Peptides against a protein of PDB entry 5EIB. Designs and how they scored, part 121

Target 1, 366 residues: chain A of PDB entry 5EIB
Amino acid sequence: VDLEPGTMDSVRSGPFGQIFRPDNFVFGQSGAGNNWAKGHYTEGAELVDSVLDVVRKESESCDCLQGFQLTHSLGGGTGSGMGTLLISKIREEYPDRIMNTFSVMPSPKVSDTVVEPYNATLSVHQLVENTDETYCIDNEALYDICFRTLKLTTPTYGDLNHLVSATMSGVTTCLRFPGQLNADLRKLAVNMVPFPRLHFFMPGFAPLTSRGSQQYRALTVPELTQQMFDSKNMMAACDPRHGRYLTVAAIFRGRMSMKEVDEQMLNVQNKNSSYFVEWIPNNVKTAVCDIPPRGLKMSATFIGNSTAIQELFKRISEQFTAMFRRKAFLHWYTGEGMDEMEFTEAESNMNDLVSEYQQYQDATAD
Target 2, 366 residues: chain A of PDB entry 5EIB as posed
Amino acid sequence: VDLEPGTMDSVRSGPFGQIFRPDNFVFGQSGAGNNWAKGHYTEGAELVDSVLDVVRKESESCDCLQGFQLTHSLGGGTGSGMGTLLISKIREEYPDRIMNTFSVMPSPKVSDTVVEPYNATLSVHQLVENTDETYSIDNEALYDICFRTLKLTTPTYGDLNHLVSATMSGVTTCLRFPGQLNADLRKLAVNMVPFPRLHFFMPGFAPLTSRGSQQYRALTVPELTQQMFDSKNMMAACDPRHGRYLTVAAIFRGRMSMKEVDEQMLNVQNKNSSYFVEWIPNNVKTAVCDIPPRGLKMSATFIGNSTAIQELFKRISEQFTAMFRRKAFLHWYTGEGMDEMEFTEAESNMNDLVSEYQQYQDATAD

## One batch from the design tools (peptide; made by RFdiffusion4, then SolubleMPNN)

Design b2_p15_8_s1 (from b2_p15_8, 7 letters changed)
Fold by OpenDDE base, seed 3:
Structure b2_p15_8_s1 (fold): chain B 366 residues (1-366), chain A 15 residues (1-15)
Amino acid sequence: as target 1 above (366 residues)
Amino acid sequence: MLKRPAVHGARQVTL
């Protein structure tokens, strides 16, 4: 789905274009112009019914519908505005199904689009209410991984998207291969989301390797386990050491000993016990899939529900507040039929979410 | 601004 045809042509001409049904390419002509309100109230609203018709058809053809997975950006107008409209409409029609998102957070290091903080804040407001699971894929963290860890002097969207694809492949491993822990979206939510609003995940991937070095790394279970808990491997720009883990899932891929994985996971938990909440028993879940990712012998994917995710929301809120206090660019949103009150509601709800994460960070066992 | 791969002609429309 897109409000621009050129994105669809890029997908069709891509190496994976043939995996999608031709009739499932729904697109507009005008684009959202990086305006959330244009994605949500005008151009996106005109297209949403055509998307819902496809969603219904695919849902009816499903032997066992677990839920939906949306991949979108929060900095643009289509992914943010139309994406959150689509989430709302799907939630209305399928209230008993899991809504999962891969939400790409904007960063000034990656994009010069001035209104990204508005689009992100308005999107987070919708995601808090209408999703069950949100993987925070932060363009700041992706850029920092590419630049600092992978030593890419000039990161590209192709480099960032490679990290995103590795992460998405990792977190979906349990859904794609039978007999795994978290084998369905609902089991993942039950294990990862102790409180309904606190469903924003920090994903991480190990090994972080450049495309040219992937085939040469022999990785061990100890190295994978240590790397997946390193803040430099997090694809959200927050330090887990500044917060507490509510819940963790670790997905190992490749031929390895389950016993060795359990021993290393227990060792990392014990070494980092101060970074876990004490009042959630058995809050770390581990899965091992014998099927490695393409080009790797072994990998580990991390899913963290941590109160440190508030650093990401604070960054967006600070950028939002800096613009909104000046009423900058608001006329582009209000001109699409959006109320200015929705900005203040979205800012408030995101600040409430930050306060909720802080409350659970500071909570002691009774 | 990051370089886009040439094949990804999705115009980021700037406001």
Scores: peptide ipSAE 0.000, ipTM 0.383, DockQ to the pose 0.020
Fold by OpenDDE base, seed 4:
Structure b2_p15_8_s1 (fold): chain B 366 residues (1-366), chain A 15 residues (1-15)
Amino acid sequence: as target 1 above (366 residues)
Amino acid sequence: MLKRPAVHGARQVTL
């Protein structure tokens, strides 16, 4: 789905364009112009019914529909505005299905689009209410991984999207291969989401290795486990040491000893015990899939529900507030039928979410 | 500022 045709042509001409049904390419002509309101209330609203018709048709063809997975950006007008409109409409029609998202958070390091903090704040407001599981894939973290860890002097969207694809492949491993922990979206939600609003995940991937160092790096269970818990391997720009883990899932891929995985996972929990809440028993879950990712002998994927995710929301809120206090660019949103109150409500709900994460960070066992 | 890769240049980087 896109509000511009050129993205669809790029997908069709791509190496995987033929895996998608031609009739499942739904697109507009005008685009959203990086405006959430165009995506949500105007251009996106004109296209949404045509997308819902495809969603219904594909849902009816499923033997057992678990839920939906949306991949979108929160900085752009289409991914943010139309993406959150689609989430709302799908949630209204399928209230008993899991809504899962891969939400790409904007960063000034990655894009010069001035209105991205508005698009992100308005999107987070919708995601708090209408999703069950949200993977926070932060362009800030992806850029920092590419630059600092991968040693890419000038990261590209291709380099960032490579990390996104690795993460998506990692977190979906349990859904794609039988006999795993979290083998369905609902079991993932039950294990990862202790409180309904606190469904924002910090994804991480290991190994992350620069091209010049790949030949010298061993891939071992201890190294994967250590890297998976390193803040530099997190694809959300927050330090887990500044918060507490509510829940963790670790997905190992490749041929390895389950005993060695369990020993290393116990060791990392014990070393980092101050960064876990003590009042959620068995809050770390581990899966091992014998099938490695393409090109690797083994990998580990991390899913963290941590109160440190508030650092990401605070960063967006600070950028939002800096513009909104001056009413900068608001006329582009109000001209599409939005009220200034929708901005204030979205800011309030995101600040409430930050306060909720802080409350559970400071909570002790009674 | 990130450069968009040229459309032809989505090499499947096998991780």
Scores: peptide ipSAE 0.000, ipTM 0.430, DockQ to the pose 0.020
Fold by OpenDDE base, seed 1:
Structure b2_p15_8_s1 (fold): chain B 366 residues (1-366), chain A 15 residues (1-15)
Amino acid sequence: as target 1 above (366 residues)
Amino acid sequence: MLKRPAVHGARQVTL
């Protein structure tokens, strides 16, 4: 789905364009122009019914519909505005199904689009209410991984998208291979989401290794485990040491010892015990799939629900507030039929979410 | 209106 035809042509001409049905390409002509209100109220609203007709048709063809997975960006107008409109409409029609998202967070280090904080804040407001599980994939963290860890001097969107694809493949492993922990979206939500609004995840992937260091690095269970819990390998720009883990899932892939995995996962929890809440028993879950990812002997994928994710929302809120106090660019949103009050409601709900994460960070077992 | 720059090829992330 897109409001521009050129993105669909890029997908069709890509190496995997043939895996998608030609009739499942739904697209507009005008685009959203990086405006959430165009995506949500005008151009996106004209296209939404055509997307819902495809969603119904594909849902009816499922033997067992678990839910939906949306991949979108929060900085753009289509992914943010039309993406959140689609989430709302799908939630209305399928209230008993899981809504999962892969949400790409904007960063000023990656994009010069001045209105991204508005699009992100308006999107987060919708995601808090209408999703069950949201993977926060931060372009700032992806850039920093490419530059610092992978030693790429000039990271590209291709390099960032490679990290996104590896992570998406990792977190969906349990859904794609039978006999794993979190074998369905609902079991993942039950294990990862202790409170309904606190459903924003920090993903991570291991191994992350520079091309020059690949020959010197062993792929071992201890090294994968250590790298997954390193703050520098989080795909959300927050430090887990500034918060507490509510829940964690670790998904190992490849031929390895279950005993060694369990020993290393116990060791890393014990070493980092101050960064876990003590009042959620057995809050770390581990899965091992014997099927490695393509091109690796083994990997590990991390899913963290941590109160440190508030650092990401605070960054967006600070950028939003700096523009909104000046009423900068608001006329582009109000001109599409949006009210100024919806900006204030979205800012409030995101600040409430930050306060909820802080409350559970400061909570003791007493 | 801030036009989304046309997503041409492998855009370098500008530092």
Scores: peptide ipSAE 0.005, ipTM 0.408, DockQ to the pose 0.023
Fold by OpenDDE base, seed 5:
Formats: structure tokens, sequence, C-alpha cells
Structure b2_p15_8_s1 (fold): chain B 366 residues (1-366), chain A 15 residues (1-15)
């Protein structure tokens, strides 16, 4: 789905374009112009029914529909505005189905789009209410990984999207291979989301290795485990040491010892025990899939529900507040039928979410 | 500087 035809032509002409049904390409002509309101109330609203018809058709073809997975950006107009409209409409029609998102958070290090904080804040407001699980994929973290860890002097969107694809492949491993922990979206939610609003995840992937260091790196369970819990491997620009883990899932892939995985996972928890809440028993879950990702002998994927995710929301809120106090660019949103009140409500709800994460961070065992 | 593919004139953000 896109509000621009050129994106669909690029996907269709791409190396995987033939895996998608031609009739499942739904697109507009005008784009959203980086405006959430165009995506949500105007251009996106004109296209949403055509998308829902495809969603219904594909849902009816499922033997067992678990839920939906949306991949979108929160900085743009289409991914943010139309993406959140689609989430709302799908939630209305399928209230008993899991809504899962891969939400790409904007960063000034990656994009010069001045209105990204508005689009992100308005999107987060919708995601708090209408999703069950949201993987926060932060363009700042992706850029920093590409630059610092991968030693890419000039990261590209291809390099960032490679990290996104590796992460998505990792977190979906249990859904794609039988007999794994979190084998369905609902079991993942039950294990990862202790409180309904606190469903924003910090994903991470290992191994992350620069091209120059690949030949010198052993892929071992200890190294994967150590790297997976390193803040530099988080796909969200938050330091887990500034918060507490509510829940964690670790997904190992490749031929390895289950015993060695359990020993290393216990060791990393014990070393980092101060960064876990003590009042959620057995809050770390581990899965091992014998099938490695293509081109690797083994990998580990991390899913963290951490109160440190508030650093990401605070960053967006600070940028939002700086513009909103000046009413900068608001006329582009109000001209599409939005009220200034929707901005205030979205800011409030995101600040409430930050306060909720802080409350659970400071909570002790009774 | 994230290079977008050449489609729309994505201003190279020079960091």
Amino acid sequence: as target 1 above (366 residues)
Amino acid sequence: MLKRPAVHGARQVTL
C-alpha cells in the first residue's frame, strides 16, 4: 500500500516483486506530502476502503487468521497517517485479532523532514490505543549501528532496511517455524505485554559485524548472547541500563546446544539483574530454532519490553513541543480538517505513556 | 548522508 504509484512500481520491479499478488498493490496518485493528516483524513481516507477489501479477501483465505502485521514509518505521511488509519479500521472490523506493527521511528540524523515529530506523535497516540504489539525500529539506532558497528561511512536506506529485514526475520521466526516459543501472535503478546499500553518493544539483532571483521569473528552462543544484550545492538535508540526490562524474548537460530543457550541466558540475566523488574517472575523467554537465517551459521534476535523505551518517546515529545509551542506548520494539518486539540491529546497520551513506564520502572516488589 | 535510490530527487542529507 502507498499513496504514491512510484513506490509500487519499485516494489513490483524489485527482486521480490513477483511474490506479491498484482491485485494486492493498492496505491494512490498524489502522495501524503509528509503530512499525517493527508494520510489519515484525506488522501488515505479515499484509498482505505480499497485496502480493506484486499485485507478482507486475504483474511478469508486464511485457515487460521491470528492477526495483522503492519510495516510503516512514523515520520512520513503515508506510513504514519494512512498506516494508523488502516490499524484503526482493521481493529474495528477484527477486534479479536492481534495487531502487530513494525514502526520505524523518525530521526533528525536520517531525515530533514521538519514535521516528522508531529507525524510520529500523532502516530504514537494511535499505536497506544489500537496495537497489541509494536516493534520500535528507530532510524537513529539503525544509523548509529551502520556507522559505529558496521563501519559504514555513508549509510544508505538499503543498509538501514537490511537491519530492519534481519530484525523482522528474527522476531517472526517463532511464527514461521513449528514448535517454537511464542508460536502465535497472541502467545507473544501474553508473554511480552504485562500491561495493555506498555506494548512497545526494543528489538535487537546479533551478529552485527563489519565487513572487515567478518573473517575474524567466531559465531558462538556466548558472543551472540553478549552482543544481543548490548545497548549498541538495540534497534531503538534507548539504553536498557537507564530502565528496567519488564519482559524479554530471545530467539536463537542455527544449530547450537540448548544447554549452552540456557546457561548463557541465565548468566546474562544474573549479570544484568539490576536492569530487570523483580516482580515479574520468569520474564525472560528463550527460543531456539535449528534453521539459521540465510548466509549465517547462527543468529540471535532480541525483543525487550523495557521502561528505557521512554527515552525514545521523550526525544519525540521534546521535538514536538518545540514546534507546537510556535504553532509551526500546523496550518498544513488543520487545512486537512484536523483540530489543534488532536495534537494536544496526542502529546498528552504520549506523556502519560512515558509516566506509566517511569512508574513501573520505580516499582519495587512488595 | 543516506542515499535514497534515484527516483524522487531525495536531497542527499550530508552528515
Scores: peptide ipSAE 0.000, ipTM 0.404, DockQ to the pose 0.018

Design b2_p15_8_s2 (from b2_p15_8, 6 letters changed)
Fold by OpenDDE base, seed 3:
Structure b2_p15_8_s2 (fold): chain B 366 residues (1-366), chain A 15 residues (1-15)
Amino acid sequence: as target 1 above (366 residues)
Amino acid sequence: MLKRPKLHGARQVTL
């Protein structure tokens, strides 16, 4: 789905264009122009029914529909505005299904789009209410991984999207292969989301390898475990040491000892016990899938529900507030039928979410 | 080619 045809043409002509059904390419002509309001109320609203028709058709073809997975950006107008409109509409029609998102958070390191903080804040407001699981894929963190860890002097969206794809492949492993842990989206939510609003995940991946450095790093289970818990491996620009883990899932892939995985996962929890809440028992879950990712002998994927995720929301909120206090660019949104109140409500709800994470960070066992 | 967002200047990170 896009509000611009050129994206669909790029996907269709790309190496993976043949994976998608031709009839499942739904696109507009005008684009959202990075305006959330165009994505949500105008251009996106004109296209949403055509997308819902495809969603219905694909849903009806499922023997057992678990839910939906949306991949979108929060900095743009289409991914943010139309993406959140789609989430709302799908939630209305399928209230008993899991809504999962891969939400790409904007960064000034990656984009100079001045209005990205508005689009992100308005999107987060919708995601808080209408998603069950949101993987926060932060362009800040992706850029920093590419630049600092992968030593890419000029990171590309190809490099960033490689990290995204590795992470998405990792977190969906239990859905795609037989496994004991998180075999469905609902089971993932039950294990990862102790409180309904606190459903924003910090994903991480190990080993971090650039497309050019696909040299078989034979990582060991200890090295994978250590890297997976390193803040530099987090694909959200948050330091887990500044918060507490509510819940963690670790997904190992490849031929390895389950015993060794359990030992290393216990060791890392014990070493980092101060960074976990003590009042959620058994809050770390581990899965092993014998099938490695393509081109690796083994990998680990991290899913953290951490109160440190508030650092990401604070960053967006600070950028939002700096513009909103001046009413900068607001007329582009109000001209599409938005009220200024919707900005204030979205800011408030995101600040409430930050406060909720802080409360649970500071909470002790009674 | 990064999709430079249309509204106000985006840094083209090179694809």
Scores: peptide ipSAE 0.000, ipTM 0.389, DockQ to the pose 0.023; fails the geometry check
Fold by OpenDDE base, seed 4:
Structure b2_p15_8_s2 (fold): chain B 366 residues (1-366), chain A 15 residues (1-15)
Amino acid sequence: as target 1 above (366 residues)
Amino acid sequence: MLKRPKLHGARQVTL
């Protein structure tokens, strides 16, 4: 789905364009102009019913519909505005199904789109209410990984999207291959989401290795485990040491010792025990899949529900407030039928979410 | 202060 035709042509002409049904390419002509309101109330609202018709048709063809997964950006107009409209409409029609998102958070390091903080804040407001599971894929973190860890002097969207694709492949491993842990979206939610609003995940991937160091790096279970818990490997720009883990899932891929995985996972928990809540028993889950990702012998994928995710929301809120206090660019949103009150409500709900994460960070076992 | 290199190909805001 896109509000621009050129994105569909790029996908269709790509190496995997033929795996998608032609009828499932739904697109507009005008685009969203990086405006959430165009995505949500105008251009996106004109297209949403045509998308829902496709969603219904594909849902009816499922033997067992678990739920939906959306991949979208929160900085743009289409992914943010139309994506959140689509989430709302799907939730209204399928209230008993899991809504899972891969939400790409904007960063001033990656984009010069001045209105991204508005689009992101308005989107987060919708995601708090209308998703069950949200993977926070932060362009700030992806850029920092590309630059600092991968040693790319000039990161590209191709380099960032490679990390996104590796992460998405990792977190979906238990859904695609035989396993015991998180074998469906609902089991993932039950294991990862202790409180309904606290469903924002910090994903991470290992190994992350620069091209010049690949030939010298062993891939071992200890190295994967240590890298997976390193803040520099998080796909969200948060330091887990500034918060507490509510829940963690680790997905190992490749041929390895289960015993060695369990020993290393116990060691990393014990070493980092101050960064876990003590009042959630058995809050770390581990899976092993014998099938490695393409081009690697082994990998580990991390899913963290951490109160440190509030650092990401605070960053967006600070950027939002800096613009909104001056009413900068608001006329582009109000001209599409939005009220200034919706901005204030979205800011309030995101700040409430930050306060909720802080409350559970400061909570002790009685 | 070295201006951190920004990603090339960021969508310009066509407002």
Scores: peptide ipSAE 0.000, ipTM 0.420, DockQ to the pose 0.018
Fold by OpenDDE base, seed 5:
Structure b2_p15_8_s2 (fold): chain B 366 residues (1-366), chain A 15 residues (1-15)
Amino acid sequence: as target 1 above (366 residues)
Amino acid sequence: MLKRPKLHGARQVTL
């Protein structure tokens, strides 16, 4: 789905364009112009019914519909505005199905689009209410990984999207290979989401290795385990040491000893015990899939529900407040039928979410 | 029309 036709032509002409049904390409002509309101109330609203017809048809063709997975950007107009409109409409029709998102967070390091904090805040407001699971994929963290860890001097969208694709492949491993932990979206939610609003995940992937260091790196269970818990491997720009893990899932892929995985996972929990809440028993889950990702002997994917995710929301909130206090660019949103109150409600709900994460960070077992 | 992000070029990185 896109509000620009050129994106669909790029997907069709791409190496995987033939895996999608032609009739499942739904697109507009005008685009959203990086405006959430165009995506949500105007251009996106004209297209949404045609998307829902495709969603219904594909849902009816499922032997067992678990839920939906949306991949979108929160900085743009289409991914943010139309993406959250689709989430809302799908939630209305399928209230008993899991809504999962891969939400790409904006960063000034990656984009010069001034209104990204508005689009992100308005999107987070919708995601808090209408999603069950949200993977926070932060362009700031992706850029920092590309630059610092992968030693890419000039990171590209291709470099960032490669990290996104690796992470998405990792977190969906249990859904694609039967007999694993979290084998369905609902089991993932039950294991990862202790409180309904606290469903924002910090994903991470290992191994991350620069091309110059690949020949010198041994892929071992200890190295994968150490790297997946390193703050530098988080796909969200948050330091887990500034918060507490509510829940963790670790997904290992490749041929390895389950005993060695369990030993290393116990060791990393014990070493980092101060960064876990003590009042959630057995809050770390581990899965091992014998099938490695393509091109690797083994990998590990991390999913953290951590109160440190508030650092990401605070960063967006600070940028939002700096513009909103001056009413900068608001006329582009109000001109599409939005009220200024929707901005204030979205800001308030995101600040409440930050306060909730802080409350559970400071909570003891008493 | 708000400016597109400055990141130029799709390079496929192989993991």
Scores: peptide ipSAE 0.006, ipTM 0.465, DockQ to the pose 0.024
Fold by OpenDDE base, seed 1:
Formats: C-alpha cells, structure tokens, sequence
Structure b2_p15_8_s2 (fold): chain B 366 residues (1-366), chain A 15 residues (1-15)
C-alpha cells in the first residue's frame, strides 16, 4: 500500500516483487507529501476502503487468522497517517485479532523532514490505543549501528533496511517455524505486554559484525547472548541501563545446545538483575529454532519491553513541543481538516505514556 | 518544500 505509484513499481521490479499478488498492490497518485493529515483524513481516506477490501479477501483465505502485521514509517505522511487510519479500521472490523506493527521512528540524523515530530506524535497517539504489539525500529539506532558497529562510513537506506529485515525475520521466527514455544501473536502479547498501553518493544539482533571482522569472530551462544543484551545492539535509541525490563523474549536460531542457551540466558539475567523489575516473575522467555537465518550459522533476536523506551518518546515530544509552541507548519495539517486540539491530545497521550513507563520503573516489590 | 531524506538511495546489501 502507498499513496505514491513509484514505490509500488520499485517493489514490483525488486527481487521479491513476484511473491505479492498483483491485485494486492493498492496505491494512490498524489502522495501524502510528508503530511499525516493527508494520509489520515484526505488522500489516505479515499484509498482506505480499497485496502480494506483486499484485507478482507486475504483474511477470509486464512485457515486461522491470528492478526495483522503492519510495516510503516512514522516520519512520513502515508506510513504514519494512512497506516494509523488502516490500523483503526482493521481494529474496528477485527477487534478480537492481534494488531502488530513494525513502526520506523524518525530521526534528524537520517531525515531533514521538519514535520516528522508531528507525524510521529500523531501516530504514537493512534498506536497507544489501537495496537497490541509495536516494534519500535528507530532510524537513529539503525544509523548508529551501521556507523559504529558495522563501520559503514556513509550508511544508506539499504543498510538500514537490512537491519530491519534481519530483525523482522528474527522476531517472526516462532510464527514461521515449529519451536518449543508455539508462539502465536496472542501468546507473544500475553508474555510481553503486562499492561495494555505498555506494548512498545525494543528489538535487537545478533550477530552484528563489520565485514572486516566477520572472518575473526566465532559465532557462539555466549557471544550472541552478550551482544543481544548490549545497549549498542538495540534497534531503538534508548539505553536499557537507564530503565527496567518489564519483559524480555530471546529467539535463538541455528543448531545449538538448549542447555547452553538456558545457562547463558540465566547468566545474563543474573548479571543484569538490576535492570529487570523484581515483581514480574519469569519475565524472560527463550525460544530456540534449529533453522538458522540465510548466510548465518546462528543468530539471536531480542525483544525487550523496557521502561527505557521513554527516552525515544521524550526525544520525539521535545521536538514536537519546540515546533508546536510556535505553531510552525500547523497550517498544512489544519488545511486538511485537522484541529489544533488533536495535536494537544496526541502530545498529552504520549506524555502520559512516558509517565506510565516511569511509574513502573520506580515501582518496587512490596 | 519539505526537505528530502539525507540517506542515499537503495544499495542492495547482498549478505
């Protein structure tokens, strides 16, 4: 789905364009122009019914529909505005199904789009209410991983999208392959989301290794486990050491000893015990899949529900507030039928979410 | 005019 035709042509001409049904390409002509209001109320609203018709048809073709997975950006107009419109409409029609998102967070390091803080804040407001699980994929963290860890001097969208694809492949492993944990989307939500609004995840992937260092690294379970819990491996630009994990899932892939995985997962929890809440028992889940990712002997994928994710929302909120106090660019949104009140409500709800994460960070076992 | 992204276009990262 896109409001621009050129993105669909890029997907069709790509190496995987043939895996998608031609009838499932729904697109507009005008684009959203990086405006959430165009995505949500005008150009996106004209296209949404055509997308819902495809969603219904594909849902009826499922033997057992668990839910939906949306991949979108929060800095743009289409992914943010139309993406959140689709989430609300799908949630209304399928209230008993899991809504899962891969939400790409904007960063001034990656984009010069001035209105990204508005699009992100308006999107987060919708995601808090209408999603069950949101993987926060932060372009700032992806850029920093590419530059510092992968030693790429000039990161590209291809380099960032590679990390996104590895992460998405990792977190969906238990859905695609038989594992010890028969993870469905609902079981993931039950294990990862202790409080309904606190469903924003920090993903991570291991191994992350620069091309020049690949030949010298033995991939081992201890190294994967240590790297997976390293703050520098988080795909969200927050430090887990500044917060507490509510819940964690670790997905190992490849031929390895389950005993060694369990020992290393116990060791890393004990070493990092100060960064977990003590009042959620058994808050770390581990899965092992014998099938490695392509090109690797083994990998580990991390899913963290941490109160440190508030650093990401605070960054967006600070950028939003700096613009909104000046009413900068607001006429582009109000001209599409938005009220200034909707900006204030979205800012408030995101600040409430930050306050909720802080409350659970400071909570002790009685 | 909204500014364009800083990142250069799609390099296929072949693993």
Amino acid sequence: as target 1 above (366 residues)
Amino acid sequence: MLKRPKLHGARQVTL
Scores: peptide ipSAE 0.005, ipTM 0.456, DockQ to the pose 0.023

